# Designs tried in a protein design run: peptides against a protein of PDB entry 2L5G. Part 3

Target 1, 41 residues: chain A of PDB entry 2L5G
Amino acid sequence: LSKEELIQNMDRVDREITMVEQQISKLKKKQQQLEEEAAKP

## One batch from the design tools (peptide; aimed at target 1 I17 K28)

Design b1_p9_7_s1 (made by RFdiffusion4, then SolubleMPNN; from b1_p9_7, 6 letters changed)
Fold by OpenDDE base, seed 4:
Structure b1_p9_7_s1 (fold): chain B 41 residues (1-41), chain A 9 residues (1-9)
Amino acid sequence: as target 1 above (41 residues)
Amino acid sequence: DPVFVRPVV
């Protein structure tokens, strides 16, 4: 692994983290909506 | 009833 390959791998991981965080955000919002719907009589 | 809005990550 060259220094350039390490930087490219870091940039890839940073993008993957951002995508996973956005997915977690969407799933938490859906979970809250389902909890709110289940709490309605 | 006000539903508690959790901060979205």
Scores: peptide ipSAE 0.112, ipTM 0.576, DockQ to the pose 0.035
OpenDDE base, seeds 1, 2, 3, 5: peptide ipSAE 0.095, 0.109, 0.107, 0.077; ipTM 0.586, 0.571, 0.587, 0.551

Design b1_p9_7_s2 (made by RFdiffusion4, then SolubleMPNN; from b1_p9_7, 6 letters changed)
Fold by OpenDDE base, seed 2:
Order: structure tokens, then sequence, then C-alpha cells
Structure b1_p9_7_s2 (fold): chain B 41 residues (1-41), chain A 9 residues (1-9)
């Protein structure tokens, strides 16, 4: 691994982290909406 | 009743 390949791999991982965090946020929001709807009589 | 909306991460 060159220094340039390491930097490119870091940039890829940072983007993947951001995408996963956005997915987690969306799933948590969806979970809460389902919990609120399931709590309605 | 106000439903407490937890902060989404």
Amino acid sequence: as target 1 above (41 residues)
Amino acid sequence: EPVFVRPVV
C-alpha cells in the first residue's frame, strides 16, 4: 500500500461511514414511527 | 399527551 492508496482508502471509509450513519438515522426514525403507530389503540 | 420524540442519531 502506497501513501496515496492509504489516503484513498481513508477517504472511501469516511464516505462509507457517512452513508451508514445516514442509514442508521433513517432506520431509527422509521423504528420510532412504527413504535408510535403500534402504541395507538 | 405529548409523545416524547427521542433524538435520532
Scores: peptide ipSAE 0.098, ipTM 0.569, DockQ to the pose 0.033
OpenDDE base, seeds 1, 3, 4, 5: peptide ipSAE 0.029, 0.093, 0.071, 0.028; ipTM 0.432, 0.589, 0.651, 0.432

Design b1_p9_7_s3 (made by RFdiffusion4, then SolubleMPNN; from b1_p9_7, 6 letters changed)
Fold by OpenDDE base, seed 5:
Parts: C-alpha cells; sequence; structure tokens
Structure b1_p9_7_s3 (fold): chain B 41 residues (1-41), chain A 9 residues (1-9)
C-alpha cells in the first residue's frame, strides 16, 4: 500500500460515510413522519 | 399536531 493508495482509500471511505449519513438522515425523517402519523387520533 | 417527544436512548 503506497501513501497514494492509502489517500485514495481514505477519500473512498469519506464518500461512503457521507452517503450513509445522508441515508440515516432520510430514515430519521421517515421515522419522525411515521411517529407523527401514528400519534394522530 | 401532537408533539412527539422521542425517548432519549
Amino acid sequence: as target 1 above (41 residues)
Amino acid sequence: MPVFERPVV
């Protein structure tokens, strides 16, 4: 593993983290909407 | 709208 390969792997992981964080945010918003819909009388 | 309070886990 060269220093350049390590940097490329880090950039890939940082992109994957950002995508997962966006998915978590979307799921949290959907969960809140379902909780609000379930709390309607 | 009822305020849904999330339990702190």
Scores: peptide ipSAE 0.065, ipTM 0.497, DockQ to the pose 0.031
OpenDDE base, seeds 1, 2, 3, 4: peptide ipSAE 0.052, 0.055, 0.055, 0.059; ipTM 0.484, 0.487, 0.485, 0.479

Design b1_p9_7_s4 (made by RFdiffusion4, then SolubleMPNN; from b1_p9_7, 5 letters changed)
Fold by OpenDDE base, seed 2:
Structure b1_p9_7_s4 (fold): chain B 41 residues (1-41), chain A 9 residues (1-9)
Amino acid sequence: as target 1 above (41 residues)
Amino acid sequence: MPVFKRPVV
């Protein structure tokens, strides 16, 4: 692994983290909506 | 010389 490959791998991981955090946020919002809908009689 | 672009976080 060159220093350049290490930097490219870091940039990739930072993008993957951001994408996963956005997915978690969307899933949490969807979970809350489903819980609120399931709590309606 | 490789230009060290610092990661912009």
Scores: peptide ipSAE 0.109, ipTM 0.708, DockQ to the pose 0.036
OpenDDE base, seeds 1, 3, 4, 5: peptide ipSAE 0.095, 0.105, 0.083, 0.094; ipTM 0.689, 0.708, 0.673, 0.693

Design b1_p9_8 (made by RFdiffusion4)
Pose (drawn by RFdiffusion4):
Structure b1_p9_8 (pose): chain A 41 residues (1-41), chain P 9 residues (1-9)
Amino acid sequence: as target 1 above (41 residues)
Amino acid sequence: EVKVEVEVK
């Protein structure tokens, strides 16, 4: 289209990945509590 | 781990 308008769309998509990826990092740490509680005597 | 790549031509 203009080698610019389409470039801007790429930047928006990259921002959405960071939100999903941020949720997985928080969920991974939550597993530690559950995994640590299950391994406790 | 999650990895995502995006390409546009």

Design b1_p9_8_s1 (made by RFdiffusion4, then SolubleMPNN; from b1_p9_8, 6 letters changed)
Fold by OpenDDE base, seed 4:
Structure b1_p9_8_s1 (fold): chain B 41 residues (1-41), chain A 9 residues (1-9)
Amino acid sequence: as target 1 above (41 residues)
Amino acid sequence: KLEVSVEIE
């Protein structure tokens, strides 16, 4: 791996982290909605 | 309508 390939891999991983964090946020919101719906009588 | 689907790559 060249220095350039390492930087490109870092930039890719940073984008993938951002995407996964957005997915986790969406899943947490959906979990909360399911918990609120399950708590309704 | 509760939409529960999330695409995970």
Scores: peptide ipSAE 0.044, ipTM 0.559, DockQ to the pose 0.044
OpenDDE base, seeds 1, 2, 3, 5: peptide ipSAE 0.041, 0.041, 0.041, 0.042; ipTM 0.548, 0.549, 0.553, 0.549

Design b1_p9_8_s2 (made by RFdiffusion4, then SolubleMPNN; from b1_p9_8, 4 letters changed)
Fold by OpenDDE base, seed 2:
Structure b1_p9_8_s2 (fold): chain B 41 residues (1-41), chain A 9 residues (1-9)
Amino acid sequence: as target 1 above (41 residues)
Amino acid sequence: KLEVKVEVK
């Protein structure tokens, strides 16, 4: 692994983290909505 | 953009 390949891998991982965090946020919001809907009589 | 400043010695 060259220094350039390491930097490219770090930039890729940073983008993948951001995408996963956005997915987690959407899933948490959906979970809350489903819990609020399930709590309605 | 991830700016990695690396001092090359």
Scores: peptide ipSAE 0.046, ipTM 0.596, DockQ to the pose 0.063
OpenDDE base, seeds 1, 3, 4, 5: peptide ipSAE 0.030, 0.029, 0.026, 0.030; ipTM 0.541, 0.535, 0.512, 0.542; seed 1 fails the geometry check

Design b1_p9_8_s3 (made by RFdiffusion4, then SolubleMPNN; from b1_p9_8, 6 letters changed)
Fold by OpenDDE base, seed 3:
Structure b1_p9_8_s3 (fold): chain B 41 residues (1-41), chain A 9 residues (1-9)
Amino acid sequence: as target 1 above (41 residues)
Amino acid sequence: KLEVKVEIE
């Protein structure tokens, strides 16, 4: 891998991390909503 | 290449 290929792979991984973090945030919000709904009488 | 795929329903 050249230096340029390593930089391109880092930029790709950073985008994939951002997508996964947004997905984790959505799942955490859905989990909280289900916990709040299950706690209602 | 590493690929991360997460599906959310």
Scores: peptide ipSAE 0.050, ipTM 0.607, DockQ to the pose 0.048
OpenDDE base, seeds 1, 2, 4, 5: peptide ipSAE 0.049, 0.045, 0.047, 0.045; ipTM 0.581, 0.611, 0.592, 0.591

Design b1_p9_8_s4 (made by RFdiffusion4, then SolubleMPNN; from b1_p9_8, 5 letters changed)
Fold by OpenDDE base, seed 5:
Structure b1_p9_8_s4 (fold): chain B 41 residues (1-41), chain A 9 residues (1-9)
Amino acid sequence: as target 1 above (41 residues)
Amino acid sequence: ELEVKVELV
């Protein structure tokens, strides 16, 4: 593993983290919508 | 090569 390969792998992981965080945000919004729908009389 | 597997939900 060169220093350059490690940096490239870090940049890939940082992009993948950002994508997962965006999905967590979407799932939290869906959860909130389902909780609001379940709380309607 | 380091392979990172991220499963997207």
Scores: peptide ipSAE 0.079, ipTM 0.695, DockQ to the pose 0.056
OpenDDE base, seeds 1, 2, 3, 4: peptide ipSAE 0.077, 0.077, 0.077, 0.075; ipTM 0.688, 0.689, 0.688, 0.685

## One batch from the design tools (peptide; aimed at target 1 K28 A38)

Design b1_p10_1 (made by RFdiffusion4)
Pose (drawn by RFdiffusion4):
Structure b1_p10_1 (pose): chain A 41 residues (1-41), chain P 10 residues (1-10)
Amino acid sequence: as target 1 above (41 residues)
Amino acid sequence: KPKVPKIKVP
């Protein structure tokens, strides 16, 4: 289309990945508490 | 002991 308007769409998509990826990092740490509690005597 | 759910990573 203009080698510019389409480039801008790529930058918006990359931002959405970071939000999903940020949720998995928080959920992984939550597993530590549950994994640590389950391993405790 | 509490059950630990598995987290799926995309």

Design b1_p10_1_s1 (made by RFdiffusion4, then SolubleMPNN; from b1_p10_1, 3 letters changed)
Fold by OpenDDE base, seed 4:
Structure b1_p10_1_s1 (fold): chain B 41 residues (1-41), chain A 10 residues (1-10)
Amino acid sequence: as target 1 above (41 residues)
Amino acid sequence: KPEVPKLVVP
């Protein structure tokens, strides 16, 4: 691994982390909506 | 060659 390949791998991982965090946020919001809908009589 | 463990991101 060159220094440049290491930086490119870090930038890729940072993008992947951001995408997963956005997915987690969307799933948490959907979970909350389903819990609120299930709690309605 | 340092084998960097592949992080499997979902």
Scores: peptide ipSAE 0.065, ipTM 0.575, DockQ to the pose 0.022
OpenDDE base, seeds 1, 2, 3, 5: peptide ipSAE 0.051, 0.060, 0.056, 0.058; ipTM 0.619, 0.611, 0.583, 0.632

Design b1_p10_1_s2 (made by RFdiffusion4, then SolubleMPNN; from b1_p10_1, 4 letters changed)
Fold by OpenDDE base, seed 1:
Structure b1_p10_1_s2 (fold): chain B 41 residues (1-41), chain A 10 residues (1-10)
Amino acid sequence: as target 1 above (41 residues)
Amino acid sequence: KPEVPELVVP
């Protein structure tokens, strides 16, 4: 692996992290909504 | 020059 290939792989992983963080945020928001709805008598 | 960290390549 060249230094350039490692940097390209790092940039790819950084984009994948950002996408996963957005998915986690969306899932946490849905979880909170379901928990708030389930907590209503 | 983009300041890329010195990566130690294995």
Scores: peptide ipSAE 0.054, ipTM 0.599, DockQ to the pose 0.014
OpenDDE base, seeds 2, 3, 4, 5: peptide ipSAE 0.051, 0.046, 0.047, 0.044; ipTM 0.603, 0.587, 0.596, 0.537

Design b1_p10_1_s3 (made by RFdiffusion4, then SolubleMPNN; from b1_p10_1, 3 letters changed)
Fold by OpenDDE base, seed 3:
Structure b1_p10_1_s3 (fold): chain B 41 residues (1-41), chain A 10 residues (1-10)
Amino acid sequence: as target 1 above (41 residues)
Amino acid sequence: KPVVPKLVVP
């Protein structure tokens, strides 16, 4: 692994983390909506 | 000059 390949792999991992965090945020919002809808009698 | 790519931290 060259220094350049290591930096490219780090940039890829940072993008993958950001995409996963956005997906988690979207799923948490959907979970909260479903919990609020299920709490209505 | 080695152009180090700037890691853009989000």
Scores: peptide ipSAE 0.062, ipTM 0.652, DockQ to the pose 0.014
OpenDDE base, seeds 1, 2, 4, 5: peptide ipSAE 0.058, 0.059, 0.059, 0.062; ipTM 0.579, 0.636, 0.600, 0.649

Design b1_p10_1_s4 (made by RFdiffusion4, then SolubleMPNN; from b1_p10_1, 5 letters changed)
Fold by OpenDDE base, seed 5:
Structure b1_p10_1_s4 (fold): chain B 41 residues (1-41), chain A 10 residues (1-10)
Amino acid sequence: as target 1 above (41 residues)
Amino acid sequence: KPVVPELVIP
């Protein structure tokens, strides 16, 4: 890989990390909602 | 070439 190909791959990975982090945040929010609903009598 | 694994976003 050239230096440019390495930077492009890093930028891709950083975007993919951001997308996965957003998915994890949504799943954590859904988990919290389900836990709050299950804790209601 | 260092193989960058293709990240499969679930």
Scores: peptide ipSAE 0.069, ipTM 0.646, DockQ to the pose 0.024
OpenDDE base, seeds 1, 2, 3, 4: peptide ipSAE 0.068, 0.066, 0.063, 0.055; ipTM 0.639, 0.633, 0.633, 0.604

Design b1_p10_2 (made by RFdiffusion4)
Pose (drawn by RFdiffusion4):
Structure b1_p10_2 (pose): chain A 41 residues (1-41), chain P 10 residues (1-10)
Amino acid sequence: as target 1 above (41 residues)
Amino acid sequence: PKPKVPKVKV
């Protein structure tokens, strides 16, 4: 289309990945508490 | 009782 308007759409998509990826990082740390509690005597 | 541990996937 203009080698510019389409480039801007790529930057918006990359932002959405960071939000989903941020949720998995927080959920992974939550597993530590559950994994650590389950391994405790 | 110990909690169940679900695995997190990417």

Design b1_p10_2_s1 (made by RFdiffusion4, then SolubleMPNN; from b1_p10_2, 4 letters changed)
Fold by OpenDDE base, seed 4:
Structure b1_p10_2_s1 (fold): chain B 41 residues (1-41), chain A 10 residues (1-10)
Amino acid sequence: as target 1 above (41 residues)
Amino acid sequence: EKPLVPKVVD
């Protein structure tokens, strides 16, 4: 791995982390909505 | 799939 390849891999991982965190946030919000809907009589 | 980072194989 060159220094440049290492930096490019870090930047790629940082972007993927951000995308996964956004997906987790969306899924948690959807889970909460479904739990609130299921708790309604 | 290409890994996000190469596996360091010792």
Scores: peptide ipSAE 0.101, ipTM 0.669, DockQ to the pose 0.021
OpenDDE base, seeds 1, 2, 3, 5: peptide ipSAE 0.084, 0.088, 0.089, 0.080; ipTM 0.645, 0.652, 0.651, 0.669

Design b1_p10_2_s2 (made by RFdiffusion4, then SolubleMPNN; from b1_p10_2, 3 letters changed)
Fold by OpenDDE base, seed 1:
Parts: C-alpha cells; structure tokens; sequence
Structure b1_p10_2_s2 (fold): chain B 41 residues (1-41), chain A 10 residues (1-10)
C-alpha cells in the first residue's frame, strides 16, 4: 500500500462511519418514537 | 504462517 492509498482508504472509512452514525441516530429516534407511542393507552 | 503485514511504500 502506498501512502496515497492509505489516505484514500482513511477518507473512505471516515465517510462510511459518518453515514452509519447518521443511520444509527435516525434508527434510535424512530425506536424512541415507537416506544413512546406503544406506551400510550 | 506469519501474518503478512502489508508494507507502506513511499
């Protein structure tokens, strides 16, 4: 692996992490909404 | 088998 390939791989991983974190945040918010709705009589 | 660690080449 060249230094340039390592930097490109890091940039790719950083973008993938950001996308997964946004998905987790959205899913956690949806889970909380469903739990709050299910707790209403 | 020794794990092949990739070498960084400058």
Amino acid sequence: as target 1 above (41 residues)
Amino acid sequence: AKPKVPKVVD
Scores: peptide ipSAE 0.099, ipTM 0.641, DockQ to the pose 0.013
OpenDDE base, seeds 2, 3, 4, 5: peptide ipSAE 0.096, 0.087, 0.093, 0.097; ipTM 0.632, 0.613, 0.623, 0.641

Design b1_p10_2_s3 (made by RFdiffusion4, then SolubleMPNN; from b1_p10_2, 5 letters changed)
Fold by OpenDDE base, seed 2:
Structure b1_p10_2_s3 (fold): chain B 41 residues (1-41), chain A 10 residues (1-10)
Amino acid sequence: as target 1 above (41 residues)
Amino acid sequence: MKPEVPEVVE
């Protein structure tokens, strides 16, 4: 692995982290909505 | 060709 390949791999991992964090945020919001809907009589 | 490594500014 060259220094350039390491930087490219870091940039890829940082993008993957950002995508996973956005997915977690969307799933948490959806979970909260389902919990609020299930709590309505 | 030298790859232009983006200079990590500070």
Scores: peptide ipSAE 0.042, ipTM 0.604, DockQ to the pose 0.011
OpenDDE base, seeds 1, 3, 4, 5: peptide ipSAE 0.036, 0.039, 0.025, 0.040; ipTM 0.566, 0.582, 0.438, 0.606

Design b1_p10_2_s4 (made by RFdiffusion4, then SolubleMPNN; from b1_p10_2, 4 letters changed)
Fold by OpenDDE base, seed 3:
Structure b1_p10_2_s4 (fold): chain B 41 residues (1-41), chain A 10 residues (1-10)
Amino acid sequence: as target 1 above (41 residues)
Amino acid sequence: SKPLVPKVVE
């Protein structure tokens, strides 16, 4: 791998991490909503 | 070279 290929792979990893973190945030919010609805009588 | 990072599948 060249230095340029390594930088391009790092930039790709950073974008992929951001996408996964956004998905985790959405899933956590959905989980909280389901837990709140399940706690209602 | 093959990319080190595979495409994330949504």
Scores: peptide ipSAE 0.080, ipTM 0.670, DockQ to the pose 0.022
OpenDDE base, seeds 1, 2, 4, 5: peptide ipSAE 0.080, 0.078, 0.075, 0.079; ipTM 0.670, 0.666, 0.652, 0.660

Design b1_p10_3 (made by RFdiffusion4)
Pose (drawn by RFdiffusion4):
Structure b1_p10_3 (pose): chain A 41 residues (1-41), chain P 10 residues (1-10)
Amino acid sequence: as target 1 above (41 residues)
Amino acid sequence: PKPKVPKVKP
């Protein structure tokens, strides 16, 4: 289309990935508490 | 009872 308007759409998509990826990182740490509690005597 | 741990995949 203009080698510019389409480039801007790529930058918006990349931002959405950081949101999903941030949720997984927080959920992974939550597993530690559950995994650590389950391994405790 | 011990909690169950589900695996999370990216």

Design b1_p10_3_s1 (made by RFdiffusion4, then SolubleMPNN; from b1_p10_3, 4 letters changed)
Fold by OpenDDE base, seed 1:
Structure b1_p10_3_s1 (fold): chain B 41 residues (1-41), chain A 10 residues (1-10)
Amino acid sequence: as target 1 above (41 residues)
Amino acid sequence: EKPVVEKVVP
């Protein structure tokens, strides 16, 4: 792996992390909404 | 376009 290939792999992983973090945030928000809806009488 | 990481790594 050249320095350039390593940097390209790091940039790919950083984008994948950002996408997974956005998915986790959406799922946490959906979980909270379902918990709030289930707590309604 | 250069990866954002290329701007930070000398």
Scores: peptide ipSAE 0.098, ipTM 0.707, DockQ to the pose 0.016
OpenDDE base, seeds 2, 3, 4, 5: peptide ipSAE 0.039, 0.087, 0.043, 0.094; ipTM 0.435, 0.694, 0.380, 0.704

Design b1_p10_3_s2 (made by RFdiffusion4, then SolubleMPNN; from b1_p10_3, 4 letters changed)
Fold by OpenDDE base, seed 4:
Structure b1_p10_3_s2 (fold): chain B 41 residues (1-41), chain A 10 residues (1-10)
Amino acid sequence: as target 1 above (41 residues)
Amino acid sequence: MKPEVPVVYP
């Protein structure tokens, strides 16, 4: 791995982290909605 | 000596 390939891999990881964080936020909101719907009699 | 830069695999 060159220094340039390492920087490119870091930039890729940073993008993947951002995408996963957005997915987690979306799933947490859906989970909360389902929990609130399931808690209604 | 090349600095051992830790390889980050995605």
Scores: peptide ipSAE 0.157, ipTM 0.677, DockQ to the pose 0.014
OpenDDE base, seeds 1, 2, 3, 5: peptide ipSAE 0.105, 0.108, 0.101, 0.114; ipTM 0.606, 0.584, 0.580, 0.620

Design b1_p10_3_s3 (made by RFdiffusion4, then SolubleMPNN; from b1_p10_3, 5 letters changed)
Fold by OpenDDE base, seed 4:
Structure b1_p10_3_s3 (fold): chain B 41 residues (1-41), chain A 10 residues (1-10)
Amino acid sequence: as target 1 above (41 residues)
Amino acid sequence: EKPKVEEIVP
């Protein structure tokens, strides 16, 4: 792995992390909505 | 301008 290949792999991982964090945020919001709906009699 | 990542990777 060259230094350039390592930097490119880091940039890729940073993008993948950002995408996963956005997915987690969407899932947490859906979970909260379902918990709030289930808590309503 | 070097990407800031070049300061972290020797």
Scores: peptide ipSAE 0.051, ipTM 0.648, DockQ to the pose 0.014
OpenDDE base, seeds 1, 2, 3, 5: peptide ipSAE 0.050, 0.048, 0.049, 0.051; ipTM 0.615, 0.610, 0.643, 0.623

Design b1_p10_3_s4 (made by RFdiffusion4, then SolubleMPNN; from b1_p10_3, 5 letters changed)
Fold by OpenDDE base, seed 2:
Structure b1_p10_3_s4 (fold): chain B 41 residues (1-41), chain A 10 residues (1-10)
Amino acid sequence: as target 1 above (41 residues)
Amino acid sequence: EKPVVPEIVP
């Protein structure tokens, strides 16, 4: 791997981390909505 | 020898 390839791999990882964090946030929000809906009589 | 950097696959 060249220095350029390492930077490109790092930039890819940073983007994928951001995408996974957004997915986790969305899933946590859906979980909370389902918990709130299940708590309604 | 280029150091084998482990592929950081996310």
Scores: peptide ipSAE 0.075, ipTM 0.631, DockQ to the pose 0.016
OpenDDE base, seeds 1, 3, 4, 5: peptide ipSAE 0.058, 0.065, 0.057, 0.046; ipTM 0.606, 0.615, 0.603, 0.542

Design b1_p10_4 (made by RFdiffusion4)
Pose (drawn by RFdiffusion4):
Structure b1_p10_4 (pose): chain A 41 residues (1-41), chain P 10 residues (1-10)
Amino acid sequence: as target 1 above (41 residues)
Amino acid sequence: HKPKVHKIKP
């Protein structure tokens, strides 16, 4: 289309990935508490 | 009873 308007759409998509990826990092750490609690005597 | 833990994959 203009080698510019389409480039801008790529930057927006990359931002959405970071939000989903940030949720998995928080959920992974939550597993530690549950995993650590389950392993405790 | 200990909870079951399920691992999440990206």

Design b1_p10_4_s1 (made by RFdiffusion4, then SolubleMPNN; from b1_p10_4, 3 letters changed)
Fold by OpenDDE base, seed 1:
Structure b1_p10_4_s1 (fold): chain B 41 residues (1-41), chain A 10 residues (1-10)
Amino acid sequence: as target 1 above (41 residues)
Amino acid sequence: PKPKVEKIYP
């Protein structure tokens, strides 16, 4: 792996991390909404 | 619109 290939792989992983973090945030928000709705009498 | 900064790597 050249330095340029390593940087390109790091940039790819950084984008993948950002996408996964956004998915986790959306799922946590949905979980909270479902817990709030389930707690209504 | 946020300006896209081109990252130049040495």
Scores: peptide ipSAE 0.113, ipTM 0.566, DockQ to the pose 0.016
OpenDDE base, seeds 2, 3, 4, 5: peptide ipSAE 0.076, 0.110, 0.067, 0.110; ipTM 0.454, 0.580, 0.425, 0.593

Design b1_p10_4_s2 (made by RFdiffusion4, then SolubleMPNN; from b1_p10_4, 5 letters changed)
Fold by OpenDDE base, seed 2:
Structure b1_p10_4_s2 (fold): chain B 41 residues (1-41), chain A 10 residues (1-10)
Amino acid sequence: as target 1 above (41 residues)
Amino acid sequence: EKPKVVRVEP
């Protein structure tokens, strides 16, 4: 692994983290909506 | 604030 390959791998991981954080936020909102719908009689 | 990865070419 060159220094350049290491930096490229870090940039990739930072993008993957950002995508996963966005997915977690969407899933938490969807979970809350489903919990609210399930709590309606 | 996310630390900006500074790409320094050697």
Scores: peptide ipSAE 0.064, ipTM 0.620, DockQ to the pose 0.016
OpenDDE base, seeds 1, 3, 4, 5: peptide ipSAE 0.058, 0.044, 0.031, 0.060; ipTM 0.586, 0.523, 0.413, 0.607

Design b1_p10_4_s3 (made by RFdiffusion4, then SolubleMPNN; from b1_p10_4, 4 letters changed)
Fold by OpenDDE base, seed 2:
Structure b1_p10_4_s3 (fold): chain B 41 residues (1-41), chain A 10 residues (1-10)
Amino acid sequence: as target 1 above (41 residues)
Amino acid sequence: VKPKVVPIEP
């Protein structure tokens, strides 16, 4: 791997991390909503 | 404004 290929791979991983973090945030919000709805009598 | 691409030196 060239230095340029390593940097391109890092930039790709940084974008993938950001996408996964957004997915985790969305899933946590959905989990909380489901827990709140399940706690209703 | 074009973002200034910083050239990554080889």
Scores: peptide ipSAE 0.038, ipTM 0.572, DockQ to the pose 0.013
OpenDDE base, seeds 1, 3, 4, 5: peptide ipSAE 0.036, 0.034, 0.028, 0.033; ipTM 0.547, 0.542, 0.430, 0.542

Design b1_p10_4_s4 (made by RFdiffusion4, then SolubleMPNN; from b1_p10_4, 3 letters changed)
Fold by OpenDDE base, seed 1:
Structure b1_p10_4_s4 (fold): chain B 41 residues (1-41), chain A 10 residues (1-10)
Amino acid sequence: as target 1 above (41 residues)
Amino acid sequence: AKPKVVKIEP
């Protein structure tokens, strides 16, 4: 792997991490909404 | 997708 290929692979992984973090944030917000809805009498 | 600028040095 060239230095350029390693940098490209690192940038790809960093994009994938960002996408997964956004998915986790969305799921956490949805979980909180469901918990708040379930806590309403 | 926002382009992430990766500086590739030669």
Scores: peptide ipSAE 0.064, ipTM 0.635, DockQ to the pose 0.018
OpenDDE base, seeds 2, 3, 4, 5: peptide ipSAE 0.061, 0.061, 0.043, 0.042; ipTM 0.641, 0.648, 0.568, 0.566

Design b1_p10_5 (made by RFdiffusion4)
Pose (drawn by RFdiffusion4):
Structure b1_p10_5 (pose): chain A 41 residues (1-41), chain P 10 residues (1-10)
Amino acid sequence: as target 1 above (41 residues)
Amino acid sequence: PPPPPPPIPP
């Protein structure tokens, strides 16, 4: 289209990935509490 | 104690 308008769409998509990836990082840490509680005597 | 949950894939 203009080698510019389409480039801008790529930057917006990359931002959406960081939100989903941020949720997995927080959920992984939550597993530690559940995994640590389950391994406790 | 309750069993641990399965891992979450990326």

Design b1_p10_5_s1 (made by RFdiffusion4, then SolubleMPNN; from b1_p10_5 with P1N)
Fold by OpenDDE base, seed 3:
Structure b1_p10_5_s1 (fold): chain B 41 residues (1-41), chain A 10 residues (1-10)
Amino acid sequence: as target 1 above (41 residues)
Amino acid sequence: NPPPPPPIPP
C-alpha cells in the first residue's frame, strides 16, 4: 500500500464509521421511544 | 488513554 492508498483507505473507513454511528444513534433513539411508550399505561 | 496512532510513512 502506498501512502496515498493508505490515506484513501483511512478516509473511506472514517466515512463508514460516521455512517454506522448515525445508524446507532437512530436505533438508540428508537429504543428509547419504544421504552417510553412501553412505560406509559 | 489509547496509544497514539502510528505515524504515516513518508
Scores: peptide ipSAE 0.043, ipTM 0.567, DockQ to the pose 0.018
OpenDDE base, seeds 1, 2, 4, 5: peptide ipSAE 0.033, 0.034, 0.029, 0.030; ipTM 0.552, 0.560, 0.476, 0.463

Design b1_p10_5_s2 (made by RFdiffusion4, then SolubleMPNN; from b1_p10_5 with P1M)
Fold by OpenDDE base, seed 3:
Parts: sequence; structure tokens; C-alpha cells
Structure b1_p10_5_s2 (fold): chain B 41 residues (1-41), chain A 10 residues (1-10)
Amino acid sequence: as target 1 above (41 residues)
Amino acid sequence: MPPPPPPIPP
């Protein structure tokens, strides 16, 4: 791996982290909604 | 939109 390829791989991983964090946030929000709906009699 | 990639250092 060249220095340029290593930087490109780092920038890819940083984008993948951001996408996973957004997915986690969306799933946590959906979990909370389902818990609030399940808590209604 | 994600920020542009940083400039490649020499």
C-alpha cells in the first residue's frame, strides 16, 4: 500500500464509521418508539 | 454531504 492508498483507505473507514453511527442513531430512535408504543395499554 | 477528502500530503 502506498501512502496515498493508505490515506484513501483511512478516508473510506471514516465514511463507513459515520454511516454506521447514523444507522445506530436511527435504530436507537426506532427502539425508543417501539418501547413507547409497547408501554401504551 | 460528507466533507471533501483532505489534501494528500507530499
Scores: peptide ipSAE 0.058, ipTM 0.628, DockQ to the pose 0.018
OpenDDE base, seeds 1, 2, 4, 5: peptide ipSAE 0.039, 0.055, 0.036, 0.047; ipTM 0.560, 0.617, 0.526, 0.582

Design b1_p10_6 (made by RFdiffusion4)
Pose (drawn by RFdiffusion4):
Structure b1_p10_6 (pose): chain A 41 residues (1-41), chain P 10 residues (1-10)
Amino acid sequence: as target 1 above (41 residues)
Amino acid sequence: PPPPPPPVPP
């Protein structure tokens, strides 16, 4: 289309990934508490 | 104690 308007759409998509990826990082740390509690005597 | 949950993939 203009080698510019389409480039801007790529930057918006990349931002959305960081939100999803940030949720998995927090959920992985939550597993540690649950995994650590389950392994405790 | 309850069993631990499975790992979540990326």

